Peptides against a protein of PDB entry 6GMG. Designs and how they scored, part 86

Target 1, 331 residues: chain A of PDB entry 6GMG
Amino acid sequence: DSDDRVTPPAEPLDRMPDPYRPSYGRAETVVNNYIRKWQQVYSHRDGRKQQMTEEQREWLSYGCVGVTWVNSGQYPTNRLAFASFDEDRFKNELKNGRPRSGETRAEFEGRVAKESFDEEKGFQRAREVASVMNRALENAHDESAYLDNLKKELANGNDALRNEDARSPFYSALRNTPSFKERNGGNHDPSRMKAVIYSKHFWSGQDRSSSADKRKYGDPDAFRPAPGTGLVDMSRDRNIPRSPTSPGEGFVNFDYGWFGAQTEADADKTVWTHGNHYHAPNGSLGAMHVYESKFRNWSEGYSDFDRGAYVITFIPKSWNTAPDKVKQGWP

## One batch from the design tools (peptide)

Design b1_p25_1_s3 (made by RFdiffusion4, then SolubleMPNN)
Fold by OpenDDE base, seed 2:
Structure b1_p25_1_s3 (fold): chain B 331 residues (1-331), chain A 25 residues (1-25)
Amino acid sequence: as target 1 above (331 residues)
Amino acid sequence: SEEEEREEELREESKPKRFPKSVNR
């Protein structure tokens, strides 16, 4: 019952976090201790440390999506998503590969499709695009100047995104960011904003009109990136979980990981922050835990998901929720 | 209300039941 969700209490602004627990290459803590870390490290607005507001604590209480929500300042819209898919690998494995013992054809096709995604290349593409956007934001004092800069940057790089429609999520993403319009945010000044990245794991077989096999084992054709751009059409993502393959089996609808704007060049050294479930300290699920994972631990995902997308959004530069360096755990 | 529908969507979305399975590798 969703009625067991509780908003974590306020933490004193000066309260230091307790040490995180190491867990298989991750750093783990309870949500209240993450709030303490967040207040010390990520809460800064215009260089001033802030207490996490009741609204922000409420957002955080929703679990994995809550971590991305509190750090991005908005509920994830997932409109500007990137991935990498090896079509040649997929075709070759389908042609030359065989189902494993006991594996159905649909299960085989779903697995081969999942294995044809390259999480590292998808992440690299999102970082590349975020870098282009950040250059376009520099010295742009209105949206028109930003868009002109963006088109010039894309032309100089011979990037296929230059051919996207002006109404594409790629070009409209800044304008559609609430914090861009806020007086204490961007104040309609692109140069006050920066691009940030988060990741979503989800299930491909979400089409209710499709075969039961696609819902159970994945839809090999769903949520593929467009060639050249790497853009994923996320319009069909309705947070529908994988269908159970056996009685009593249940799958989670999504997972979200926050990266922000880390400058670490080695993908394997980047830190991803995510939550396990909604905060229910008095319920069956228990207290929410927050994890800081390395990229490998994040990108491995779970059997509940066969897609990973890397999403770009924007935050004000005055926010410290996306620092250039993220330290795993505490201290 | 649109707000109640959004809360219900958020409530359904907030059910990541996953304990990180310790990948005992």
Scores: peptide ipSAE 0.026, ipTM 0.673, DockQ to the pose 0.069; fails the geometry check
Fold by OpenDDE base, seed 1:
Structure b1_p25_1_s3 (fold): chain B 331 residues (1-331), chain A 25 residues (1-25)
Amino acid sequence: as target 1 above (331 residues)
Amino acid sequence: SEEEEREEELREESKPKRFPKSVNR
């Protein structure tokens, strides 16, 4: 029951984290120790360390989404999402592949669809788009200038995103970012903002009007990226988990991983920050843990999920929640 | 209310992830 969620206590600003190290590409620590690290590394506003506020600690306490929430400054809306899907691989495997022993046709199709998503290419597409956006932001002092710069950059690259409607999440994302409008944030100045990336893992078979097989094994046609743009329509994502395939089986609704704005060119060396569950130190779930995973550890996901999306949002450049380099563990 | 729907969404969101099976390498 969500009734056991507790807001982690405040940590002194000068308190150093307890040491922890990565093992097999993942570092793990308790939420209170992550707050200590966050205050030392990520809390900076205009170059000054900040204590994590009660509101930020409350956001963080929600688990995996809480890590993205506290670092992005807003609850994830997932409107500007990217993925990569290999349609030729999908068609070829459906045609030439065979169900495994005991695998249903629906299970086979769901598996083949899941395997046809390329997480690395999806991530790379989001990084490319974020780079274009950052160039458009850099010299733009109003939204009109940003949009003009963005259109020019897309035209120069012959990018299919140039054909998106002005109301598309692609063009509206900046104006819909609360921190852009905040006086102490962007103050309506695009040049004060930067693009950042997080990822969401979720289940494709969320349509209640669809077959039970799609809800159990995935919907092969759901949440595919649009050709050329890589945009995923996330409007049908309602945080509905995978349906149980056996009695007593339960699946989780989603996972969120924070990347921010790391400059590491090698995807395999990038660090993704995420949480296990809401903070319930006195409940059955226990204390929340925060993970710092390499891309391979993040992108592997869980059997609970058959989709991964890479989402772009914006934060003020004055925030240090998305530094150029992220290090696992402490020190 | 949109706020209640959001709280319910957050409540559903807070479900525990199954620990990744330790890839026994």
Scores: peptide ipSAE 0.029, ipTM 0.692, DockQ to the pose 0.070; fails the geometry check
Fold by OpenDDE base, seed 5:
Structure b1_p25_1_s3 (fold): chain B 331 residues (1-331), chain A 25 residues (1-25)
Amino acid sequence: as target 1 above (331 residues)
Amino acid sequence: SEEEEREEELREESKPKRFPKSVNR
């Protein structure tokens, strides 16, 4: 029940955050203190600090997805998703590996599939593609120019994405971004936009018509990246959580982590911003907390999830929600 | 748009009930 969700109150624009520091690669603060930080660091539009609007505070209040929502300016559609899957590892482990003591065959196959995804390579692929897109956006003043630039960049790199259909999420993503069409956003000018990245963790076994074992232990064949492109078909992701394996067990439907457009080349030094749950200060869940995690802390995920995807979307360059450098905590 | 419809569907299905796993300090 989300009935106890509350929109965090407004924070004065000039209110500084209370200090907080990273511990074991993660910094944590309450949502109201994150709003204060966000107003100081990320709120800038055209170089001017902005108070977080009521609408933005409402979006943020949804928890992990809310952090990505407020920073991207739209609810995550997850259409342009990337991952890396080691098919040779998967086949080899299935052939030569053995279930652990007490592990079912379905549990073994689900685990082996999960372990065959490489989060770092998936992230690297998304960063590579985002860089290509950013070059294509540069000096493109209409969508046609952007698409032509993109095709040229892909051809020069011999990238398999050059063979994608014109209707694919890859080519349609910019056009389908609300902020691209906004007068105070892109204003239909690709050169005013930049590619940004977020990540989603979710469960593979979402098909209700599939076996109970797939719903409990994962579907080894679901949400694999296409060879060469790394694209994941997210059309079957319906935010369905993992099915309980024991009575009273419950799993979360998803997790979202915001990366934006950090330029840090070392993946391990990148910062991922995410929330724990929806804001329920008077409810059983309590106040929402915001985490700023290093990549290691983010990519570890939870047992609730067996898939990770790295998603590309776009924001106006005038927004400071995706700066080149992100710092954990506040001094 | 198809994208807007999907966004609404995803939003309605979005029940972020993430229980804080106690970051064991």
Scores: peptide ipSAE 0.026, ipTM 0.677, DockQ to the pose 0.058; fails the geometry check
Fold by OpenDDE base, seed 4:
Structure b1_p25_1_s3 (fold): chain B 331 residues (1-331), chain A 25 residues (1-25)
Amino acid sequence: as target 1 above (331 residues)
Amino acid sequence: SEEEEREEELREESKPKRFPKSVNR
């Protein structure tokens, strides 16, 4: 088929990137040039630059998810997800607001629900939790010690996450991370790991048993964070795209943005790395492009999506895929 | 393993088909 995914070729380890193209607060480049940047900046294992492997290039070639995949070292499972939802705003707008001209009730409710999510607060919550997890990791040499530290940290902060079940994605996330178990990764030592963040945009109206209106315009009740914890139940996310509202309309199933472990306190200055589509240089879609976006540009999302989640996972501290500082573009 | 095959199948089904939307919406 003319739209077949292709694995980008290897780039020489010492090849410097070409300049990125600035575009509306984003920096953009072709995937091969991102590989060059990645090798210079993010490839380091134990302080040594690495050529992006064929496997890593293959992962990257999947597009937006590929950027998160290559940097996290695993396909996103999205189990430990956070968001912020303003329930009072939602209720008030439903009560006092009115559909726009030509907007159906279902469209109105879906829009109001989408607008009731606070991306910045969701991101802040994920960063807060990641910080707690990182403190719990620092001096823990086994999983039991990590879990004990985590519970203590949560108790000290009076965090509702302390009440989560031991089987919760919150407590199981480290254990379920492949790189934690790898000899050259964590080697079952939590102190060798760090929490990292990525974001997923997706559609709320994924329930096939729901109304057509929910599939077209969103499910206002779906994928809301739990009160107090901010945890989102992602079990119903099956990568089902928004249903078309008109003939010929098509929507994408998801978008992924990589943040990692940036220490920039100002959310607006944080850099999010994401791809447009799978790499198909000989196909209709063309070559994959990689974007480095500011938070505002990332969090804006697309009409394809009405949910954003901020997901925590773990990588070895020896990896440089999540540095404290990320520079947008090149140079 | 069957689980790995299923995970791979799910990965293939989850292929992002993002059309280059103008970044400027």
Scores: peptide ipSAE 0.056, ipTM 0.596, DockQ to the pose 0.056; fails the geometry check

Design b1_p25_1_s4 (made by RFdiffusion4, then SolubleMPNN)
Fold by OpenDDE base, seed 2:
Structure b1_p25_1_s4 (fold): chain B 331 residues (1-331), chain A 25 residues (1-25)
Amino acid sequence: as target 1 above (331 residues)
Amino acid sequence: EEEEEEERKKREASKPKRHPKSVAR
């Protein structure tokens, strides 16, 4: 019940975190201890540590989305999403492959579609685009200069994103970022902003007008990236969970993982920060836990989800919520 | 409308997630 959600208490600014605990190959801690780490490592505005505000603690309390929310400064809109899908693999497996024993045709098609997504390539595409955007932001002091730089960068790289409409989430993402317009944020100066990445896991079979099989086993045609650009139309993502396949089975609506702007070139060494559920210390769910996972641990996802998207947004460079290096756990 | 959308987002965000499964190394 959402009514059991509690905002974590304030932590003293100078309170050091307790050691993280290993959990399923991840570093794990309770949300209160993550707040302590966040204040020591990620809270900096203009080089000064900040106590996590009540508003930020409230955002964080919403669970996995709360981790991305507090670090990005806004609720995830998921408009600028990337993925990689191997169409040839998908077609070949559908043609030449067979359902497993006891697997229905719909289960088979859903599984084959899920397996045709490449999480690493999707992540690399988002990183590539974020790098292009960061170059375009550099020395751009107004939005027009940013857009001109972006178009030039894309043209130089022969990137298909150069053909996107001016109203596309790709070109509109910066202007639609609240922190870009804030006086203490970007102050309408693109050069004060940087691109950051988070990931969302979700279910493809969200169309209520579709077959029950698609809702249970996935929609093989849903949420595919556009060829050349890698852009995913997220407009149909309504946070609808997978439909139960058996009585008593339940699935969750989404998972969010925060990457930020890590410079680690090896995807497998990147750290993803995410939460388990909303904070309910006095409820049946218990306290919220925060996980710091390696890419492999993050990208594996759960059976609740058959899609992963890598989303670009922007934060002020003055924020330290997306440092070049992220250390897993504490100390 | 904006309040209803915000409340909807909050309700959607508050849904419990399953405990992490063991990730095969």
Scores: peptide ipSAE 0.044, ipTM 0.602, DockQ to the pose 0.069
Fold by OpenDDE base, seed 3:
Structure b1_p25_1_s4 (fold): chain B 331 residues (1-331), chain A 25 residues (1-25)
Amino acid sequence: as target 1 above (331 residues)
Amino acid sequence: EEEEEEERKKREASKPKRHPKSVAR
C-alpha cells in the first residue's frame, strides 16, 4: 500500500498557486498546488516565507494525516481529544426508536450512537479549552507557570478539567510537544506557543475481542466523552477500519482535518483542510488532492467513520500554519 | 524510545483513503 507513495517535488518559493476547483462547497486542488499555497500563506517562520522542506513534503505525502502533520509539525498523537455526546437522546432513541426496514438491531444501535454525537458542540468544547490554554500560555515563561495559570483559569470557569490528574494528557500535552522544546520553536517558553485544533474521524468498533456486529456496525459505548470534561479516551484507537458488511466492501482507517487557530466565531464558516489519500501519481490511487472544506462538509464525514474527535495540540507562535483567518481556495 | 516506536507504528498503519473527498456523499 505505502510502496507507491511518492514525495511531491519542490515548488519554487515564488510560484503562485493555480485556482482551486470548487466541489460541493469545498475547494479542491492537487498536492503540488497546495504546496504552492502553503509556501505563500502558511510557510512563514518569524514572518519569513519558507520553501516547504523535503521532510515536510514527505509528511504531506501521507494524505489526510499529512496535512495535519505538516501544519502541526508532528505526527498526530490524538491524546487530548474532545467530543460531545447526548446521552438522553441516545437512551430515548434506543427506547422509542425502531430499526429501519432491513436494519439489524446492532446496526440500529450503532447508528443511534453515531447520531447522538454533536460535532458542533464537540468542536465548541475544543475551542473553549484551547482559549483557556492560550490565556494560560500568554504570560508563562516556564511550564510551572503555565500549569499554575491553567489551573487558575479552570477554577475561575468552574471547569471539570481542573480535577484531571497532573499526568493527564490535558496537563502533559505541552511538555510532550516536540516544537515546545526546540530552540527555534518554543525554546521551553510556553508564551511562545499557542493551542491549535485538528479533527480525526475514525471507527468505534476497533476492539478485536468484541462481537462481529460491533466491528461492522459500531460500538455504541466506545469513545464517548467523559461527562463534564468532554475528554475522549483515545488509547483504544489503533487506526483499525470498519469491518466490511458485504463482500468487496472496504473502509478507510481514518480521516484528519486541520483547523488550526481560526478566530471565526461561526462554526459553519470555519475552514478545514484535509487530503484524500497518500500521493501516488504513478499508482492506482493517483495524485493526492487537498480539500478546504467548510465545517458542515467536514463534520458530515463518511460511512467509514462513526466517531469524530477534536484534538488540541501546540505550535510555536512564530509559525503561520494556524492563522486567525483561513481563506478557502485560491484566490 | 517507546513513544517513538508507537509513532513509527502509527505511521506504518497510516493507510490511504480509498475515495476522493470531492464526491458529495
Scores: peptide ipSAE 0.034, ipTM 0.603, DockQ to the pose 0.081; fails the geometry check
Fold by OpenDDE base, seed 5:
Structure b1_p25_1_s4 (fold): chain B 331 residues (1-331), chain A 25 residues (1-25)
Amino acid sequence: as target 1 above (331 residues)
Amino acid sequence: EEEEEEERKKREASKPKRHPKSVAR
């Protein structure tokens, strides 16, 4: 029940974090200690450390989405999402593959669809697009200049995104970012903004009008990327969890992982920051923990989810929530 | 409508996540 959620207390600005704990290739800490790290490393506005505000601590307290929320400055809208899907693999496995012992046809199709997504290629596509966007932002002092630069970059790369409608989330993402319009943020100057990436894990079988099998085992046709662009239509994502396959089974609605703008070329060396659940130190769930995971540990996901999307948003360059290098854990 | 959507988002965001599989074993 959401009633047990507590906002973590303020941490002194100069308080150093305690060492993180190793947890199966991840670095783990309690939310209060993450706030300490965040204040030392990520809090900077115009080069000055900031105490995490009460509002930011409240956002953070919502768990996995809270980590992305506090670092992006907005609740995730998930409108500009990318993935990679191997249609040939999917078709070939459906044709030539067989259900495992005890696996239903619907379970088989859902599994094959899940396995046909490539998380690494999806992430790489988002990084490629973010890089193009960052080049388009660099010298653009108004939105028109940004859009013109973006179209030129896409044309030079022969990228299918050049054919997207002007109302597409791809072109509208910047103008729809609150921090772009803020005086202390972008102040309507694209050159003050940078593209950042987060990931969402979610369930494909969210259509309530669909078969029970799709809700239990996945919808093989849902949330596929468009060919050439890699864009995923997220409009049907309503944070509906997987339906139980057995009595007493329960699934979670989503997971969020924060990447930001790391420059590490090796995907396996990138660090993803995420939370376990909302902060409930006096409740049954206990205190919120924050994890810093390598890409492999993030992209593995959970059985709760059969889709991964890599989402682009924007933050002011004056924010240090998305540094070029992220160190896992503390110290 | 915006407040109701924001409240819905907050309620959805507050849902517990399962502990990492590695911690549950």
Scores: peptide ipSAE 0.031, ipTM 0.613, DockQ to the pose 0.070; fails the geometry check
Fold by OpenDDE base, seed 4:
Structure b1_p25_1_s4 (fold): chain B 331 residues (1-331), chain A 25 residues (1-25)
Amino acid sequence: as target 1 above (331 residues)
Amino acid sequence: EEEEEEERKKREASKPKRHPKSVAR
């Protein structure tokens, strides 16, 4: 019941965070303490730290999506998503592999499909594309210049994204970013913006017209990246959770992890920030917790999900929600 | 339409997540 969601109270601007606690190899804290860290580290606009606004605290209170929401400045649209899928591995395992004892054919196919996604390569692809976009942004003072630069960069790299339609999420993502149009944001100047990355975990078996087995065990053909580009069509993602396989079983709809624009070349050393659930300090769920996880901890996901996508969006360079270096925990 | 979509997003965003797993690696 979402009715017990509470907006966390304001934290004094100069209040230092309490130490984070280790949790399953991650750094963990309560949402109020994350607000304190956020104000000290991530809140800066034009080099000046800011108190998290009531609106931002409200966004944050929605849990895992709230962490991405407050740091990206918009509710995730998930339009520009990347993944990596090993089609040869998938075909080979389907042909030569066998269901486990007690595993149905549908369970086997769903599992093999899930295992054929490479989270690290998907993340690497998103980082590569974000780097190309950042080069295209750097000296572009209007959208036309950005698009021209982007096409040139893609042509130089012989990247298949150069063949995307002008209406593709790839080319339209910047113009569809609210902060790009804001006076205190990009002010329609691409050179004031930077590409950032977040990740979404979700269920493949969302088609209500499909078999019950696909809804329970995954749709092996759903949400695959396009060859060459790595783009995932997210239009069919409606936040529908996995169907229960037994009475009393329930699955969650999604998970979101914020990466931003870290420059750490080693994927395993990158830090992903995410939440557990909406903030309900007086409800059955309790207070929201925020986690700072290494890539391995993030990319493992949950049994609730069989897809991971790495999504590109944009924020103003004046924001410090996506710094080059992210330190896990506190201090 | 925009308000209905926003309310839909809020409802979906409010769904709880499970506790983090221990990573085997």
Scores: peptide ipSAE 0.046, ipTM 0.604, DockQ to the pose 0.069

